# Ledger of designs, part 20: peptides against a protein of PDB entry 4XPM

Target 1, 160 residues: chain A of PDB entry 4XPM
Amino acid sequence: VMLHSKNVKGFLENTLKPYDLHSVDFKTSSLQSSMIITATNGGILSYATSNNDVPKNSINEINSVNNLKMMSLLIKDKWSEDENDTEEQHSNSCYPVEIDSFKTKIYTYEMEDLHTCVAQIPNSDLLLLFIAEGSFPYGLLVIKIERAMRELTDLFGYKL
Target 2, 67 residues: chain B of PDB entry 4XPM
Amino acid sequence: DIKGTIAFDTHGNVIESTGVGSQRIEDIGDLSKVTLDAEGFAQVQGDSLLVHLYKRNDITLAVYTSA

## One batch from the design tools (peptide; made by RFdiffusion4, then SolubleMPNN)

Design b2_p28_2_s1 (from b2_p28_2, 14 letters changed)
Fold by OpenDDE base, seed 5:
Structure b2_p28_2_s1 (fold): chain B 160 residues (1-160), chain C 67 residues (1-67), chain A 28 residues (1-28)
Amino acid sequence: as target 1 above (160 residues)
Amino acid sequence: as target 2 above (67 residues)
Amino acid sequence: MSAKEEAEKKLKEELKELHDKILEEIYS
């Protein structure tokens, strides 16, 4: 099934869902935001956020969107730097993964008090970006984004 | 009786933590170095609790018990 | 086997089961 703009938005909204493990007394908060951005400029192509109580065209919405733009750009810059840094690719903050024979990397980044992870959609000019509260453990966040990318096969190889 | 748990990946990052485990994330550094037996198990005496380890599929589970 | 060995066996099984459950929940 081909992913359209509405499908992508809905997909990102679904990724916001928290983990609730019943085998142990552990659950997470929802992701703060989930985005697909360009690897070239960090431009936001689609996004979802848990803070949906902001009126349209309000100053709060503008600030919220601007904040997302800022974060996406900062993370893209870090990602770009790390992609050109062999040492960073071998740090514990980098997870090389293979999805359906496609190779990519998942990076974890601390941004203020937030936990973030970003991964290039395999062979594409796109990045998937998750932003969570500091209470969201990185190991689980990595698993989450890996699983999410497995559902974005239509975007594999996408070039701008 | 389980007092807490920590699950962590091969990078030493937490997957989940509960009970006393959530207060002992710093243990991961040492726990990750523990040699497991052929079945993937090990036991380590902590400060006051016994830690039971089991690793499979690159995920290590640490279970804290009083004995 | 001894009672100690039996208890150890049960404990290991519990660990395996818990590990499996966690995996199932994460990857379900």
Scores: peptide ipSAE 0.714, ipTM 0.943, DockQ to the pose 0.969; fails the geometry check
Fold by OpenDDE base, seed 3:
Structure b2_p28_2_s1 (fold): chain B 160 residues (1-160), chain C 67 residues (1-67), chain A 28 residues (1-28)
Amino acid sequence: as target 1 above (160 residues)
Amino acid sequence: as target 2 above (67 residues)
Amino acid sequence: MSAKEEAEKKLKEELKELHDKILEEIYS
């Protein structure tokens, strides 16, 4: 059973929430964006953004969506390259992880001043993509996306 | 008195940073090479601060103090 | 146990506690 599109969007919206570590004086901003995209073309299947102040059907909304499309495509391309590059897979920007016996990789990418991370949903044609401000540390971003991935078991093995 | 903290993973990437730790992210390179004792602890004397290290579950916590 | 040793022990305990709290929060 595949997740309903609206449920997926709601899930992605929940991933936007920041970390607030009360044990130390540390908190993050919300994620700028959270997306599920196709591994083939980088097409956005679902997305959420923390910038909800943009009116619907406005030029600003269109521009923001277009920006997301561009970033998703660029990250997909980089991901595709790295998936075919053994050296990149052994760099500190690649985190091999295992979820319920499924293996996948989390990649961190610097996109201008933004911190991004992307991971293939296990055995699927889908990628989960987080985009955050540069102040969001990569180590925590990786943990965040790994935990999010564990909640997307319904998408494991999904093929386009 | 804690002057700051850095938590980092096995890839040397920051998980959190506070206080003076936020200004000493570059220390991770050296801190990651420090030999820890059997309990996962170490101390490293810096230029002006003492760094207390504790690693467990692949997360290293560095605490900066004056002594 | 000397005062210095006690202080060191307490510091280590605090360090462990802080580490545990951080872990709990990031994996909650």
Scores: peptide ipSAE 0.714, ipTM 0.942, DockQ to the pose 0.953
Fold by OpenDDE base, seed 1:
Parts: structure tokens; C-alpha cells; sequence
Structure b2_p28_2_s1 (fold): chain B 160 residues (1-160), chain C 67 residues (1-67), chain A 28 residues (1-28)
């Protein structure tokens, strides 16, 4: 199955799903946002948000999109800095991972009261970005984005 | 019998927490340093609760009990 | 084994089981 833009949107929407562990009394909220952005400029190529109560083409929707743009840019900038910082890459906020022989890193960033994690889609100019509430634990968020990354093999190696 | 749980990864980040574990996230720092036995188990007397540890596949589970 | 040893063994088994269940749910 090829990942077209339409499929990517749906994929991101699916990533919004919360965890509900029944083995223990633990559940998360849904992700606030899930995005694929460019590693170069932080431009949003596709996104999904759990807050779909905003009417389309409304000012509120525009504001929410603008907020996402701001967040994506900020996180991209932080990611770029960390990718050029050996010390940051060895912090507990950086998870080196390997997916099908492709190496990438997952970074966790606290943005205000939000928990975020971002990962470069292997060998690509794209970043996958999850934004969650502060109650969403980072360890689980990392697992979530890693699993999501494994389903984006069609984007591996994508260059702008 | 279980008062709470914490599961955390090798980076010390929480995967899940329940019960009293949710209020003891700071314990991860010490729990991560506990020497496990050959089977991956350990017991730590923290506060008034006993913490049972089990680590496998880079995931440590801490279970809090009264005894 | 003594009763204490048996109880400890049982507890360890429960820990393993819970750990496995958590992982299964996370990676399901």
C-alpha cells in the first residue's frame, strides 16, 4: 500500500488514538496533534488534530493552524540544534533507534505544558511530530512514535 | 494488593504509572540504579511501601505493595 | 520450598505476567 497524501492524513489521524492499558488502570488522552513537517523549514505537509470541533474555515481554525505552524517551527529548530549537538544526542531526551536498518533519533521536548516528540523519518527531509498533553508520559510517547515510524516506510528516503 | 505501578524505560522516562506509583515518579532515579538478580527481579523498601522490580526488554516494572 | 519461598515465587510470576501484559498491550 502506497502512502499518498490522502493516506497520510488518515494515518496521522489514526496516530491520535490514546493508549488504554487494561492490564493496569492506565489510559492516556488522545494526542493533540500529529504532523509530518519538513526538516528544513518546519513546514507542515500534513497534520491531524484531536480538536475537530472547530468549524472549517473559521477564524478559530486558522488560529489553530497557525499555532501548529508555530509549534512545528519551534520544534524543528530545536531538533536541528540537537542534531548538531553531540551532548544533546546523548541526553535522556534522545532515543537512537533503528528501523529496518535505517537509523534515526527520537527526541522528546517539553513545550510549555505539552509533551512532544519528534523523529526524522529515516533518510528523509521529513519529521514526524507528536504533540500530547503533559499527562502523556514520554516513555510511552516515544514508543508510540517509533511504532508509527515503522509504518511510514514509504516515506523513508524522501527528499524535498 | 497492588497499590500502584510504574513502568519506565532505560532513559528513566515513564511508560505508565498507576495508583501510588503516579505520585512517586521521582523514585525512578533510585529504582533505575537497583541491582537486579539473575532473573531480573529486585525488591526495594522505599517508603512505607515495598517496591517489586522486574526488568525485561529494557522495560522496568515497579509494583508497589504494602508488603 | 517453604511457604515464604513459594509466595515469593508466585509474586515473581505475577510480575512477569503483568510485565508481559503491559508490553503486549503497548505493542499490540
Amino acid sequence: as target 1 above (160 residues)
Amino acid sequence: as target 2 above (67 residues)
Amino acid sequence: MSAKEEAEKKLKEELKELHDKILEEIYS
Scores: peptide ipSAE 0.714, ipTM 0.943, DockQ to the pose 0.965; fails the geometry check
Fold by OpenDDE base, seed 4:
Structure b2_p28_2_s1 (fold): chain B 160 residues (1-160), chain C 67 residues (1-67), chain A 28 residues (1-28)
Amino acid sequence: as target 1 above (160 residues)
Amino acid sequence: as target 2 above (67 residues)
Amino acid sequence: MSAKEEAEKKLKEELKELHDKILEEIYS
């Protein structure tokens, strides 16, 4: 299935879904946000948010988008620093993964009271970014983003 | 009876936690160092609870019981 | 097998089952 720009939004919206484990009494909240941003400047190419009750073009919507822009830039900067830091790449906050022979890394970052996870889409200029509440465990968040990236093969190798 | 659970990955990060396990996340540091048998099992005596460990596919499950 | 050995075997089976269910739910 070919992924088009219009389909990316729907894909990101689907990633917002929470986990609900029935084998144990454990359930997460929905992701607050899911984004694809540029690795170069941290610009948002596409995004989805669980707080979609805000009226279109309202001040609250503008503030929400601006907040996402701020977070994406901060996380991009941290990611860039870590990509040039061997010590950070060997911390427990970095997960080296391989998807269909492509290597990439998943990083977890705390942003105030939020849990975030970011990963470079293999061989691309794009980053996938998940933002969740602090109650969302990092181990599960990493699994979530790894599985999501496996569904974005059409973006592998994408260059700006 | 199970009093709680913790599932964690090879980096020591939580995958899920329930019951008393949610209040004992700090146990992961010690639990990750426990030597497992050939089948991936171990038991560790805690403060007042017994911890049963099983690891497979890089995910460790810790189950807390009274005995 | 002794009763203790049987109980241990049963406990291990329950652990495996729970672990498998968690994995199945996460990766379904």
Scores: peptide ipSAE 0.713, ipTM 0.942, DockQ to the pose 0.951

Design b2_p28_2_s2 (from b2_p28_2, 13 letters changed)
Fold by OpenDDE base, seed 5:
Structure b2_p28_2_s2 (fold): chain B 160 residues (1-160), chain C 67 residues (1-67), chain A 28 residues (1-28)
Amino acid sequence: as target 1 above (160 residues)
Amino acid sequence: as target 2 above (67 residues)
Amino acid sequence: AAAAAAAEAALRAKLAQLHEEILKEIYS
């Protein structure tokens, strides 16, 4: 199966869904945003947002997209720095993971009042990025992005 | 009678929290250092609550009870 | 003493079950 651009968009939209645990009285909000960006420049290749109430081509939509662009660039920069910093890779905000014998790392970043996590799609020039409200716990966010990345095997090794 | 829960990973980050556990996230630092028995269990007396710990598959569950 | 031991065993079983249920839900 091949992942097309439209399929990627739909995939990201699906990742927005919240957790609702019934074993305990715990549920999360939906993710604010889910994105695939370039590891080189932080350019957004595809994105989904939980706020679809903004009219298309409106000033508010443009501002929201611009905000996503800014966040993606900032997170890419931080990720790039950490990938060249041994200490940061051994901090509690870095999770080394292995998916089907491919190694990658998940990083958690506080961005103002938002909780974010980012991971390089294994052996690729792409990053998967989740942005959530501050109430979304980091441990669960990490689990969510790891689970999502396991569904993106078609992008493993993708080079721009 | 469970008053709350905290589940956290090996990095000390929260997976879920409920009840009084949501107000005691700072306990994770100390709870992560508690020695568990061979079955992965421990009990820790808090200020007014008893904390029951169970760890398996790198996830620790803390359950708060009154006794 | 026997009642206390039974209560302890029941509590442990409850924790283990809850832990398993949480895992099932977050990885479902």
Scores: peptide ipSAE 0.715, ipTM 0.944, DockQ to the pose 0.969
Fold by OpenDDE base, seed 3:
Structure b2_p28_2_s2 (fold): chain B 160 residues (1-160), chain C 67 residues (1-67), chain A 28 residues (1-28)
Amino acid sequence: as target 1 above (160 residues)
Amino acid sequence: as target 2 above (67 residues)
Amino acid sequence: AAAAAAAEAALRAKLAQLHEEILKEIYS
């Protein structure tokens, strides 16, 4: 079972939506970006962004896409390093989680003034990556990506 | 009267914050070390405010009140 | 003492309810 590309794109677009809690007076901004990338090269397989003000095929769009590619590669590299670093795996920025008996890890990374989190889709060659503003709390960001991961069971075990 | 809230996870990272809680994120370090009773509750005097703690399912809720 | 106990019970109930509501929202 495999998700179609269009379904993945739509899924990522839905993950952009902010939290707006009614139990307390708390709400977040939308995610800046949501991406599925390869764990091997950091290549972007699918992405969604909240920035819809950039004209298509403009130099600004090209720069935006290039920036996403750069961030994807940087985060993939950092993730790869941490996966081989015992100390980093035991830091407060690493969340071991289990989904339907599959184990994975969620990492939080501060990239300049942005809050990011990344997680390997269980038993796959893919990473799910969220990029948010610095005002988005890490604890909630982790919960968000965990919940999103639970909806990507069709990608569990996906190999390139 | 609730003056603010902080919800945080077992890693000490914020889940949500409101009111005065948003300005007291640094309290999480100490609050995470507070011994809770059998029902998961505790009260701590934090500066001029009273902090009420409740932990369940690995999420701690801190509620700040004047009394 | 009875009034104090009632007040504490009410506050605890409020905390628990708020916690439950937050959980419900973030895991919905």
Scores: peptide ipSAE 0.716, ipTM 0.945, DockQ to the pose 0.930
Fold by OpenDDE base, seed 2:
Structure b2_p28_2_s2 (fold): chain B 160 residues (1-160), chain C 67 residues (1-67), chain A 28 residues (1-28)
Amino acid sequence: as target 1 above (160 residues)
Amino acid sequence: as target 2 above (67 residues)
Amino acid sequence: AAAAAAAEAALRAKLAQLHEEILKEIYS
């Protein structure tokens, strides 16, 4: 089944949902942002954000989108560098994973006070990017993005 | 009896933390080096707390208790 | 000593159960 833009948007919106563990007294905030970006230029193909109390087409919305664009570009650049750096790929910030026999990597990046993680959708020109508050644990963030990628099989192998 | 918890992955990154565990994230470095028994358990004495470890499926759970 | 052993066993069981519950929740 081919993922349409609206379907992708809805998917990303769903990824924003927080964890609320009942076995222990632990819950997270919602993700601040969830994006699919190009691995080539860091361009945003689709995104979802929480705390959307900003009117559409307002200056505040424009600024927030611009901020996302900047973050996506920076993360893409860092990701690109790490993909060409063996040492970075063996750091604790890199998680090699295999999904249905497809290999990819999940990277965690601290960006100012935010916790981010990014992963190349297997064999594609696309990156999945989560941005969360600093209180969102990296280990759980990695699990979250791994689970999300497993639902994006339609994008595996997608080339621009 | 549980005063807090920390769950962490094989990279030493936190999955969850509660109670006193949230204030003891720095313990992960040492806890990750603890040798577990055949059942995946270990016990480590802390400052004033006892840390109980259980690892399965590459996730280690640390439970802090007073005894 | 027997009481201590029983308490240890109970705590281990609780740990294992808690671990399982956490896994179920994060991978649900």
Scores: peptide ipSAE 0.716, ipTM 0.945, DockQ to the pose 0.931
Fold by OpenDDE base, seed 4:
Structure b2_p28_2_s2 (fold): chain B 160 residues (1-160), chain C 67 residues (1-67), chain A 28 residues (1-28)
Amino acid sequence: as target 1 above (160 residues)
Amino acid sequence: as target 2 above (67 residues)
Amino acid sequence: AAAAAAAEAALRAKLAQLHEEILKEIYS
């Protein structure tokens, strides 16, 4: 099934779902936000947010559109810098991955007290961005975004 | 008699943690350096608890027990 | 000695099973 613009938001909303591991007594919160942004300017093409009634420690609430725009821009800038820095690409914050013979990288970034991860959709001008609470472990967040990207094959190679 | 668990990836980042494992995330640095046997197992004495390791598919599981 | 060996085998089996279950839940 081809992904249309109206389906993208629904897809992102589904990515908000938490992990609940029954094999061990471990579960996460929902993602605070899930976005597709441009790699060029950090502009938001589509986004989804959770309506969790969790105390906010940040000056700007994560659920506000203005805050999302600011975070997307900041993360895009960090990503751009790292893509031009060989040393950063060999850090523990960078995960080279391959999806259906397409290569990309997943980066983790701490933003204030939040845990974020971002990845370029293979061969595209788009980035997938997850924002979670600080309690969401980075290793699991990386797995989550990799799994999500595998469902976005229609966006592979997308150019602005 | 499991007191807690930590699962972590090859980058040393947490995948999950439970029980006493949640309070011992700093152990990952040392645990990641432990030499595993041919079947992917190891055992390490950590503080007052015994840590049992099993690695498969680039994910290491650490299980904390009293003995 | 036999009891110790049996206990070790049982614990190893438990770890392997738990690891497999975690993987299934994460990737399914």
Scores: peptide ipSAE 0.715, ipTM 0.944, DockQ to the pose 0.952

Design b2_p28_2_s3 (from b2_p28_2, 15 letters changed)
Fold by OpenDDE base, seed 4:
Structure b2_p28_2_s3 (fold): chain B 160 residues (1-160), chain C 67 residues (1-67), chain A 28 residues (1-28)
Amino acid sequence: as target 1 above (160 residues)
Amino acid sequence: as target 2 above (67 residues)
Amino acid sequence: AAAAAAAARAAREKLAALHEKILEEILS
């Protein structure tokens, strides 16, 4: 299987879907945004957002994209700091995980009223980033991003 | 007669919550310290509700009942 | 005593079953 640009976009769009459990009466909102960014500069390579009814080339669309760029840069900076901080890597906001023998870390970050989760795609220069409403529990967000990364094996080891 | 549930991970972060559990997220701090038996079960009596605990695969499920 | 023990076992089984169902839903 090969991931093309349009396939990555479609993948990210699918990650936006909410949880709706039946074993217990629990459901979430959709993710606000799902992104793949560079670990070096926080540049956005691909993204998807919920409620995508904004007219193309409108001021509202530009503002939304600019907001995503700002958030991606801020989260990349925080991630970079934590990757060089042993204490932060042992906090409750860091989840060391292993996927198909590849090691990576999942971080949770609160940004204003939003819940975010970021993880380095194994052995790559890329980060996967989820942005959700504050009602989306962090434990479930971590599970969601871990499951999503398992479907991105084509990007494992990707270097810029 | 389940009154609510909380599922949480080893970091104390919520996975799901329902019913009275949604209003008792602060209980996770104490529940995470409860000693489970060899099969991963425990019970904790709190105020008017009994909390049933079961942990497997690093996920703890707390079920709130009246008894 | 036997009835109480049976009830306790049944309760544990229900709790474990619910845990498994939740896991299946969030990991599928």
Scores: peptide ipSAE 0.702, ipTM 0.944, DockQ to the pose 0.953
Fold by OpenDDE base, seed 5:
Structure b2_p28_2_s3 (fold): chain B 160 residues (1-160), chain C 67 residues (1-67), chain A 28 residues (1-28)
Amino acid sequence: as target 1 above (160 residues)
Amino acid sequence: as target 2 above (67 residues)
Amino acid sequence: AAAAAAAARAAREKLAALHEKILEEILS
């Protein structure tokens, strides 16, 4: 199934859903935000947020979008630095992964009190970015984004 | 019988935690160094709790019990 | 102590089963 703008938006909205385990008494909050951004400039191509209580076209909505833009740019910059740093690529904050013979890396970044996770869509100019509360464990966040990446095969190799 | 759990990956990052495990995340450093047997099991005596370890598919599960 | 050995084996199986259940949930 080819991913169009509306399909991507729906996909990102679905990634917001929390975990609620029954084998053990453990549950997470929803992701705060989920985005696809450009690896070159950190521009947001699509996004979803759990803050649905903000009125449309309000000043608060504008501020929230601006905040996402800021975080996107900051994380893109950090990602770019790490891609040129061998030491960072071998740290516990970097997860080399392979999806259907395509290699990529998942990075975890602490952004103030938030837990973030970013990964380059294999061989593409795009990054998938998850932003969660500090209570969301990094190990689980990595699993979440890795699973999500497996559903974005249509974007593998996408160049701007 | 279970007082808590911690599941963590090979990077030492938490996947889930419950009960007393949520208050003992710092144990991961030591637990990750424990030698497991051929089946992936081990036991470690803590201060007042016994920790049961099982690793499979690069995920270690620690279960805290009183005995 | 055969009974103790059996109990230990059962405990291992329960631990492994719990691990599998957690994996199943987080990957579903």
Scores: peptide ipSAE 0.702, ipTM 0.944, DockQ to the pose 0.917
Fold by OpenDDE base, seed 3:
Structure b2_p28_2_s3 (fold): chain B 160 residues (1-160), chain C 67 residues (1-67), chain A 28 residues (1-28)
Amino acid sequence: as target 1 above (160 residues)
Amino acid sequence: as target 2 above (67 residues)
Amino acid sequence: AAAAAAAARAAREKLAALHEKILEEILS
């Protein structure tokens, strides 16, 4: 059983929502973007963005989509390098996690002024990628992507 | 009264921060080295503020107070 | 110092409760 593309798109859109805590006076911005990409070539299978004020087929839309494609490829390349680097896997930017007996890793990457977080969907050829503003703390971003990953069990083991 | 908070994970990365805690993120380095008691609590006297620590589920909460 | 001990216990309980509330919110 697998999630349909429309369900995945809706899921990613929901991940954009910010945190607004009431126990303490703390809130975040919305995620800039949320994507599922291939671990092989960084191709975007599905994405959502909080930037909805761009006219269709405009130069701004084309540039924004191209920017997402570029970022996804860059992050995929960085992820691939780190997956083959024992030292990087033991840095504070790498979080080994286990979800229902499936093991994966969460990586945090600084991309210019943005905070990013990427994780391989367990036993799959897919990566989940969050892009946030620099004000979004990494510890919370890691928690957010881990919780999101737990909702993608239908994609566990997905091979291209 | 609480003057601020910092919650951080085992990697020293911030989960949330409020009040004076938002201006003292650099304290995490030292706070992460504090030995907690059997119940996960500790207190550290800072410059002018007292820091109350509690760790559970690999998340440390630091609460800054005047006393 | 029974009053002081009670105050200390109450402070710990409040701290633990706050931690639990934060955890509940961020994991929901």
Scores: peptide ipSAE 0.703, ipTM 0.945, DockQ to the pose 0.922
Fold by OpenDDE base, seed 2:
Structure b2_p28_2_s3 (fold): chain B 160 residues (1-160), chain C 67 residues (1-67), chain A 28 residues (1-28)
Amino acid sequence: as target 1 above (160 residues)
Amino acid sequence: as target 2 above (67 residues)
Amino acid sequence: AAAAAAAARAAREKLAALHEKILEEILS
């Protein structure tokens, strides 16, 4: 089964939704961005952003996209380094997880004042990347991306 | 009466925090070391607050109360 | 003593219930 680009875009847009708990008085902001990027080059295959205040085709929009490209590349590089670093894989910033018998890792990275997490889609050349404000707690961010990953089974094993 | 909460994972990272818990994230380091009973419960006396701990499914909930 | 024990059990139940509610929300 192939995920069409439109379907992926819509999926990523849905991941932007914040948490608003009622059991306790806790809520988060929306994710700033949600992306699927290549593990090889950090290229953006699809993305969604909560920043809808920028006019289309404006200089500000171009700058925001360029910023996403920069962040994706930086995070891909960090991820690549960590995947080759046993010590980093045993840090509290790395979460080994298993989804439907497929193993992957979730990494959390501080990017300036932003909280990010990235995970390789199991057995694929793709990474799922969430970027949130610094107020978004890492533990919840990890849960969020794990839950999202469970909905991307069609991309498991995807090779470029 | 609950004064605040902190939920955190096995890596010591916050899942949620409310009330006084939001101001006591640094407590996680000590709370994560507390020995829980067979049912997953514990109590820890803090400065002026009592912390009630319950862990299940690798998530620890800390509830801060006055007593 | 019996009242104290009952109160303790009730407190544990409330704590466990809250934990479950939080989990249900974040995993929904």
Scores: peptide ipSAE 0.702, ipTM 0.944, DockQ to the pose 0.963

